# Peptides against a protein of PDB entry 3S8F: the designs that were tried, part 70

Target 1, 157 residues: chain A of PDB entry 3S8F
Amino acid sequence: VLTLFVAVPSLMTAFTVAASLEFAGRLRGGRGLFGWIRALPWDNPAFVAPVLGLLGFIPGGAGGIVNASFTLDYVVHNTAWVPGHFHLQVASLVTLTAMGSLYWLLPNLTGKPISDAQRRLGLAVVWLWFLGMMIMAVGLHWAGLLNVPRRAYIAQV
Target 2, 166 residues: chain B of PDB entry 3S8F
Amino acid sequence: DEHKAHKAILAYEKGWLAFSLAMLFVFIALIAYTLATHTAGVIPAGKLERVDPTTVRQEGPWADPAQAVVQTGPNQYTVYVLAFAFGYQPNPIEVPQGAEIVFKITSPDVIHGFHVEGTNINVEVLPGEVSTVRYTFKRPGEYRIICNQYCGLGHQNMFGTIVVKE

## One batch from the design tools (peptide; made by RFdiffusion4, then SolubleMPNN)

Design b1_p12_7_s2 (from b1_p12_7, 6 letters changed)
Fold by OpenDDE base, seed 1:
Structure b1_p12_7_s2 (fold): chain B 157 residues (1-157), chain C 166 residues (1-166), chain A 12 residues (1-12)
Amino acid sequence: as target 1 above (157 residues)
Amino acid sequence: as target 2 above (166 residues)
Amino acid sequence: DLFLLVYAKLLS
């Protein structure tokens, strides 16, 4: 049980980022418990992408605690649960963060702002990516709980 | 004002840190609850048993597949299984229904998986280490063994069978 | 082993 305290630094980091988002949203005029969320720049793919990555990272992090538990890992280890976890952590957070960074970096490097069409397309891409990742991740975790093996093309279920 | 902003940030951070700690304890509590209510289904780690993977095929209890199933007591058996590239030995593994089976699984070559469909048997098999799993088959029939750890070109076709006899 | 033989044959 004490080994689960390894999650503390990760949680601290994650929620520090969340605190920064809340602060930013409130600076942008957001009020109340949830108003600050609406005030965030959801029209900017450079912002939306990494935030969606963070959102996907939440269930992934929870799953990480499960995976790190000796007893619970026995249930999920080398099942479809594991790749579900990885896709949340890497294909969601890391990939979306990379996408977001490009939406910021390229305009700065070229000196040319993105067009409105490019912005809208970017938003569509990151949202669709996130949606796809969530669907796949839920499916993989569910399959894992049904004892679908990892690294196999067949399953009893 | 920077000072005012700093204080505000600290307040938010404290709140979120408190939340993070609370969530940690929630997760721990959930794990504790699961363990408390489902202890009978948990297979604890056994004592580490080592073997020489270079000689396991030539000598010892894994050497002869015909002698792999050993009756150790009334309605109790030990099955010495080799996971290798690319299959299992013996294959099929024949055991009686209702008997307590102790699987002793090792590998002579690389890491393999030992996943038995229809059961909670799912372990990695490491060369030089013996994996021990205890299980009782309540239903007769065939149970497929699946390798769920990549082990080479033939990994995807590496299957075994456990035949449970009435 | 059988798989490897078949695989080798198919790729030859």
Scores: peptide ipSAE 0.000, ipTM 0.786, DockQ to the pose 0.015
Fold by OpenDDE base, seed 4:
Structure b1_p12_7_s2 (fold): chain B 157 residues (1-157), chain C 166 residues (1-166), chain A 12 residues (1-12)
Amino acid sequence: as target 1 above (157 residues)
Amino acid sequence: as target 2 above (166 residues)
Amino acid sequence: DLFLLVYAKLLS
């Protein structure tokens, strides 16, 4: 019972970040219910990377609620579901946040701005990484629900 | 102005908090649905039962694989299973179809997994503790046991078999 | 949430 209540402050924290993004977007001229999203600096890999990380973290967080449930964890524990969760949390959120941090930090420390080519390449890398991670994560979660075991080279399906 | 900004942020947060609460209910509903559809037939026991891993091979109900399957009722059995590096005993585990089977699983060495393909049986096996799972096999045949917890160099080859007889 | 929709679909 208490385990599920832990989800409340976690969700509150997560969605306050979303609120901050909305505020930022509206400050940049975005209007309407969703116009603020387009107003965010999607041309900057330093911004895009961590945001994509957050987007990956959302389903990961939902999975965290599942994994934290005693009864439901029995279904998914040590199946491919777990690696799916990990890759969203670590390989998506943490990795993309690190990537984004570097895109901001290095130009700042060196005093040299990134070239336009580097910016475009960075955007490509971040988006491709995110896409690949989402495909893999969905596949792993799906496999887990089909009772594919973790840490095994064979599967029933 | 910082004050105006804070006020604006607060307004947005109210909306997102409402969404957050809605999502919470959705998650609860999904959990309930998942449990209703995917946990049928498996009843895990949450009670802590301990054994001495250093003597479990020499004495007690796990010591003799020939005596591992114990009939406890007309259609009820208890199966004492050892997960060890690198296999299971007894192997195969022979049980009748339609009987209520209580698996009591422990390890004499390191942590192992007990994942039965075709079922929802999937537990970790800790030395010094007994994992208890209740299950009824409705279909006869062979069910493969897979170790899904890394347990050493031979982990990938650690398999067992449950044979359900008519 | 797309994840929830996919999740629900996979469970059904």
Scores: peptide ipSAE 0.022, ipTM 0.780, DockQ to the pose 0.178
Fold by OpenDDE base, seed 2:
Structure b1_p12_7_s2 (fold): chain B 157 residues (1-157), chain C 166 residues (1-166), chain A 12 residues (1-12)
Amino acid sequence: as target 1 above (157 residues)
Amino acid sequence: as target 2 above (166 residues)
Amino acid sequence: DLFLLVYAKLLS
């Protein structure tokens, strides 16, 4: 019930963020339908991390609606599908946002700028994290659709 | 200048909001498609029924495993199943192939799962409530019941068996 | 969260 009430506002918020990104990208010289994306600061882990989190949130959010659907929930409930959803929401969106926020916050709190090495390492971490989470999430959702149970060490497949 | 920027932002927001609405319909369509193409074969057979978990083992249809399988009509059966720490009763559950089976599952102790491998039967079993699931086994053989809801130290070893006879 | 604490330390 709660999920259905917050689904639409959440979508609106997400796309408002996207609108802000487009505006920012265009201010940075991006042109055309997709040129603004390239103009965004992809060399900054503080930016990349939460954006990747948002990308993971798209299927995760859709899955949330599925999980909240009465009929479909019967199919996916307590299967590997559910952990897949969690990993998109928590391990991807929340975690990546936290990682990104730290890259912004810590330099300001400590008064020390991040080194180039730290920046490069941060970029590697967030991209690899995202990749790993996507692989895991896809696998878990796939397994869930094959009726692999949650909280069980065995499966019929 | 500020006005121009604000106007530009609003334009982008409007565009993205329109896109969001379109995507909403896409998601709804995908859900509908999934539902339409889904061949679950499991149907809730009744409304919420309640029982006293403290007496369910002593009286009523769950009390005697030998009486757990009840023929309710031609090629129709009701099976009264207890999920408990840590197993299922009766075990095995014996039912005929091709018969319509109504499972009525409850628990005398804590919350358990009732997940039948090889099927899409998958329900939580709550003490004091009766879970009702209707299913028809088309293939004979053994179907393992697993608990997919944590129920204690023996959770991982909590199994049952449904034997479908020709 | 231990992960975040360690991560923060590595960045400081």
Scores: peptide ipSAE 0.017, ipTM 0.751, DockQ to the pose 0.016
Fold by OpenDDE base, seed 5:
Structure b1_p12_7_s2 (fold): chain B 157 residues (1-157), chain C 166 residues (1-166), chain A 12 residues (1-12)
Amino acid sequence: as target 1 above (157 residues)
Amino acid sequence: as target 2 above (166 residues)
Amino acid sequence: DLFLLVYAKLLS
């Protein structure tokens, strides 16, 4: 009940953020149904990291509803599905948001802008992190659906 | 200018709300699919039954492993299982193929897991509560029981066996 | 290990 209650305002927030991103992209010259996405500042790791976190949070949020369902939780509870869900929420959204925050915060606190090399490295780190998290999450969710147990070193599959 | 900006934002919000509605149906469909494909063969009782964990080893249906398997009908059995640190009782659990088995599982000590490989039986076992799971084994053989809830130093080695006889 | 298989598949 609590999870489902929290899901509603969370969804509202998520789509509000998406609307803000679209507005920003269009202000930057993006046109059409998807052109605004390309117009966003994808060259800035401080932007890319949180956005990728949000993208990872979408399937995680859906998984939250699954985990909160009595009948569906019976299927996935204490399987590899659960850590898959956690890694999307914590290791994706929270961690990437923290990483992005650092890319913004440190230059502003020190007064020293990041070099181009540091910027490129930051982008690489963020994208690689996201990719790794998605691979891990998909694997864990799939394993969970195949009844691989959590907290066990052995599995039938 | 401010008014125009607000109108623009509203338009985008409306679009995303429409998208959200569409995604809702997609999620419902996915949930339905998952439910239909991954719940066959196990029926949870949904009954909240309690027992005293301090006396469950001494008296009652869990006290004697030799009497743990009770025939309740021509092709129906109830199995009273204890999950404890660190194993299961009885072990092995012997049941006939094709019979409807009702597992009544509880713990005398701490929380354990009861995950049967090759099946969708997967429940937590709490001291003071009785977990009830109904299942019919269609294939003979050995099924391993795994504890998937950390229960102490011997957790990783806590296994049981269900032997399904022809 | 299913996880490793999935990992390899996604990386291919």
Scores: peptide ipSAE 0.017, ipTM 0.764, DockQ to the pose 0.047

Design b1_p12_7_s3 (from b1_p12_7, 6 letters changed)
Fold by OpenDDE base, seed 3:
Structure b1_p12_7_s3 (fold): chain B 157 residues (1-157), chain C 166 residues (1-166), chain A 12 residues (1-12)
Amino acid sequence: as target 1 above (157 residues)
Amino acid sequence: as target 2 above (166 residues)
Amino acid sequence: SLFLEVYAKLLS
């Protein structure tokens, strides 16, 4: 029971970030319950990348609670479920945040803004990466529930 | 202006914190639901049991594969299994259909996995500790044991077999 | 290829 309370600080942090996004969206003219989302700069890969990472982190965080549960961990431990969790946390959130940081950092370091073509390419890369990661993560989690083993080249299914 | 902005941010934070708390309860509820609907038959964890990995091959119930399967009662057996680099013993493990099998698994060398296909048996095997798993095979046939914890160069080829006889 | 096979089975 106490283990589940460890999730509270993480949730507080995550939703504080969400609060910042809402504030930013409303400053950009967004109104209503969801209008602020549309007002965010979705044309900037430096913004889109980490936000997509955050979206992937939501199910990953839920999975973290599952993995920390004694009884549920028995079901998923050392199955394909675990790599699925990793790809949401590391290959999605961390990696996409790094990508987004790069899209901001390089123009600032070089003093040269990215071209429109580069911007569009960046958006394509980020969205395709996210899509691929979500497909893989869903597959791995589902396979894990079907008892596909981790670190094995064979499976009964 | 800055004060107004800070006040606005605080309002948003309060809302999202409330949502955060609500989601916490949702997650707890989902865990409870999963336990109720999908974890029926989960093998309970056994008590902590320790062994000396340096002598487990020479003396004790794991020393002789021919004596690894022990009948402990009517339709009840204990199987003493060693997971080692790179295989399992005994191999194959022969047990009767419908019998309650208690697997006592340990390792003389490094950490291994004990994943039995077609079952919910999936445990890590640590040197110096005994993993206890209870299972009843309802269907006769062969069940493959897979090592799902990396244990060295031969990890990918580390397999065993449980033969369930009618 | 293994992943694709498993994923296809899961989706079917």
Scores: peptide ipSAE 0.023, ipTM 0.790, DockQ to the pose 0.055
Fold by OpenDDE base, seed 1:
Structure b1_p12_7_s3 (fold): chain B 157 residues (1-157), chain C 166 residues (1-166), chain A 12 residues (1-12)
Amino acid sequence: as target 1 above (157 residues)
Amino acid sequence: as target 2 above (166 residues)
Amino acid sequence: SLFLEVYAKLLS
């Protein structure tokens, strides 16, 4: 039980970010329970990237709770499940946040705004990255549930 | 208005925080429920048993692979397994079908994995500690042991075999 | 939810 309390700061952070997103969306004219989501700047890779990272972090965080659970960890530990978790947490949330940060930081540091072509390319990059990461993560988690070991090139399944 | 914005943000944060805490308790409850109703096949952490990795090869129950399989009772065995760079001993491990097997696994060198295909046996093996796993093989045949913890240059080739006899 | 789905799979 105490181990699961480690999830509290992470959840607090995640939902605080969600709260900020809701506020921002509503400031941009979004209304209703979900209308604020559409109002967010989905045309800006600096925004889209970290948000996609957050979305990937949701299943990753849920997996983290599983991994921290004594009985459930027995099932998934040192299987392909674990790399799936890592890729969601690091390669999705952290990496996409870093990518998004660059899309904001570089224009501000250089004083040169990104071109429309660069913007569109950036959107393509982060969406494709997210999609690929989700596919891989689902595959790894699935394999893990089938007891495919990590750090091994052989599996009977 | 910065003040209004701050107040609004705080309100949303409070709502989401409440939701977060609620979900946390739901997750804990689900885990507790699982522990209460789904205990079959779960191998609880037992008493920590320690050994000296520098002498485990020379003395004690792990020293002689020929004496690694010990019958402790009717249809009950203890198997003393060493995971080392890069293999397992004894290899193969021969046990009878239907018998309760207690694996006591340790390492004389570095951390290894002990993953038995076709079973839920999957533990890390630390030098200086004894991992205890209980399992009953219902089907005869060969079960491959896989090292799923990086242990050096030969890690990828580190395999063992459990032979279950009728 | 994704959690419940995974949970069910782990317990199946």
Scores: peptide ipSAE 0.018, ipTM 0.798, DockQ to the pose 0.326; fails the geometry check
Fold by OpenDDE base, seed 2:
Structure b1_p12_7_s3 (fold): chain B 157 residues (1-157), chain C 166 residues (1-166), chain A 12 residues (1-12)
Amino acid sequence: as target 1 above (157 residues)
Amino acid sequence: as target 2 above (166 residues)
Amino acid sequence: SLFLEVYAKLLS
């Protein structure tokens, strides 16, 4: 019930963020329907991380609505589907946002800018993390649809 | 100019909000499609039934595993199942192929899971409540029951078996 | 599924 009540406001918030990104991209010289995306600072892990988190949040959010659906819950409840949802919400969005925040916060707190090597390493970490999480999430959702149980080390599928 | 900037932002927000509404309908449609194409044979009763977990082992339909399978009509059975730490009763559960089976599951101790492999039967079992699931086994054989809710140190080894006879 | 089999191999 609560999930359904917050679903619409959450979507509105998410797309407001997207609107801000579009505005920022266009201010940076991006043109056209998608050109503003390329204009965003993809060389900054503090930017890339939370954006990737947002991308992971899209299927996660949709899954949240599914999980909160009374009828569909009987299909996915206590299956591998559930941890798949969690990993998109927590291990992707929250974690990547935290990573991005640290890449911004630490230089400001220490007064020292990050080196180019640190920046490149940060980008690698963020992208690899996202890739791994997406693979795992897809696998977990797939397994869940095959009725693989949660909290069980064996399954007949 | 601040006014121009705000106006531009507002335009983008309006566009994205419109898109969000459209996507909302898409998601609803996808959910509806999933429901429409879902042909699993599990029918939850959805009726809340209470039982005293402290006496369920001593009296009532769950007390005697030999009497757990009750024929309620032609090709219809009710099976009274206990999920406990750490197993299921009766074990095995023997039912006929093609019969309509109503599982009435409860627990005398803590919360357990009742997940039948090879089916979409998957419910949580709460002490003091009766979980009711209706299912018809179309194929004979053995179906393993798995506990998918943490229930203690022996949780990972908590299994049962449903034997479907021809 | 094939996917699960591959996963199992990768995690072994």
Scores: peptide ipSAE 0.025, ipTM 0.756, DockQ to the pose 0.041
Fold by OpenDDE base, seed 5:
Structure b1_p12_7_s3 (fold): chain B 157 residues (1-157), chain C 166 residues (1-166), chain A 12 residues (1-12)
Amino acid sequence: as target 1 above (157 residues)
Amino acid sequence: as target 2 above (166 residues)
Amino acid sequence: SLFLEVYAKLLS
């Protein structure tokens, strides 16, 4: 019940952020229903990281509702599903947001902009992290649905 | 142009909030549909039954592993199982194939897990509470019980066995 | 999406 209650304001917050992104994209020249997405600064790891985190958080949020449902939780509770959910929420959103924050914070604090090489490396790191996290998350969720237990080194499947 | 910017932001926010609300209803509907159509095989939570973990080993139905399996009907059994650090009692648990088994599981020490491979039996076992799980084994053989709740240094080695006899 | 995949699995 508590989780479901929190889901509403969380969704509102998430889509408010999306609204800000759309506004920013349109200010940058993006047009149409999806053109604003392309207009966003995808060349900046400080931007890409938290956005990818948000994207990973979407299925995680849906999973949160599943985990909070009595009948559905019976299926997934204490299986590999749960770590999969956590990794989407913590290792995706939180971690990528932290990474992105560093890409913005350090240059601004020191007054020294990052080099182009550092920028490209940052982009690579963020995208690879996201990709790896998605693979891991999908695997864990899948394993969980196959009744692979959490906190056990052995499983039937 | 602060006013214009404000109006523009509001327009986008309204749109996305509307979308958010729509998605919320979609998700709720999908969950509701799933719950309504796919409830078969789900083991519901039993009644809230309490027991004293400090005496459960000395008296009561969990005290003697030799008497843990109780026939309650022609094809019905109740099995009183203790999950403890670090194992299960009785072990093995012997039950007949095709019989309805009611597991009454509790712990004398800390929280444990009771996850039976090859089945949908997966419950947490709390000291002071009795977990009730009903299951019918259709296939004979051995089913491994796994503790999926960290319970100490020996957690990883905490296994049990259910032997289903023809 | 992961949601759709999970949903499909749960309905199977």
Scores: peptide ipSAE 0.018, ipTM 0.767, DockQ to the pose 0.257

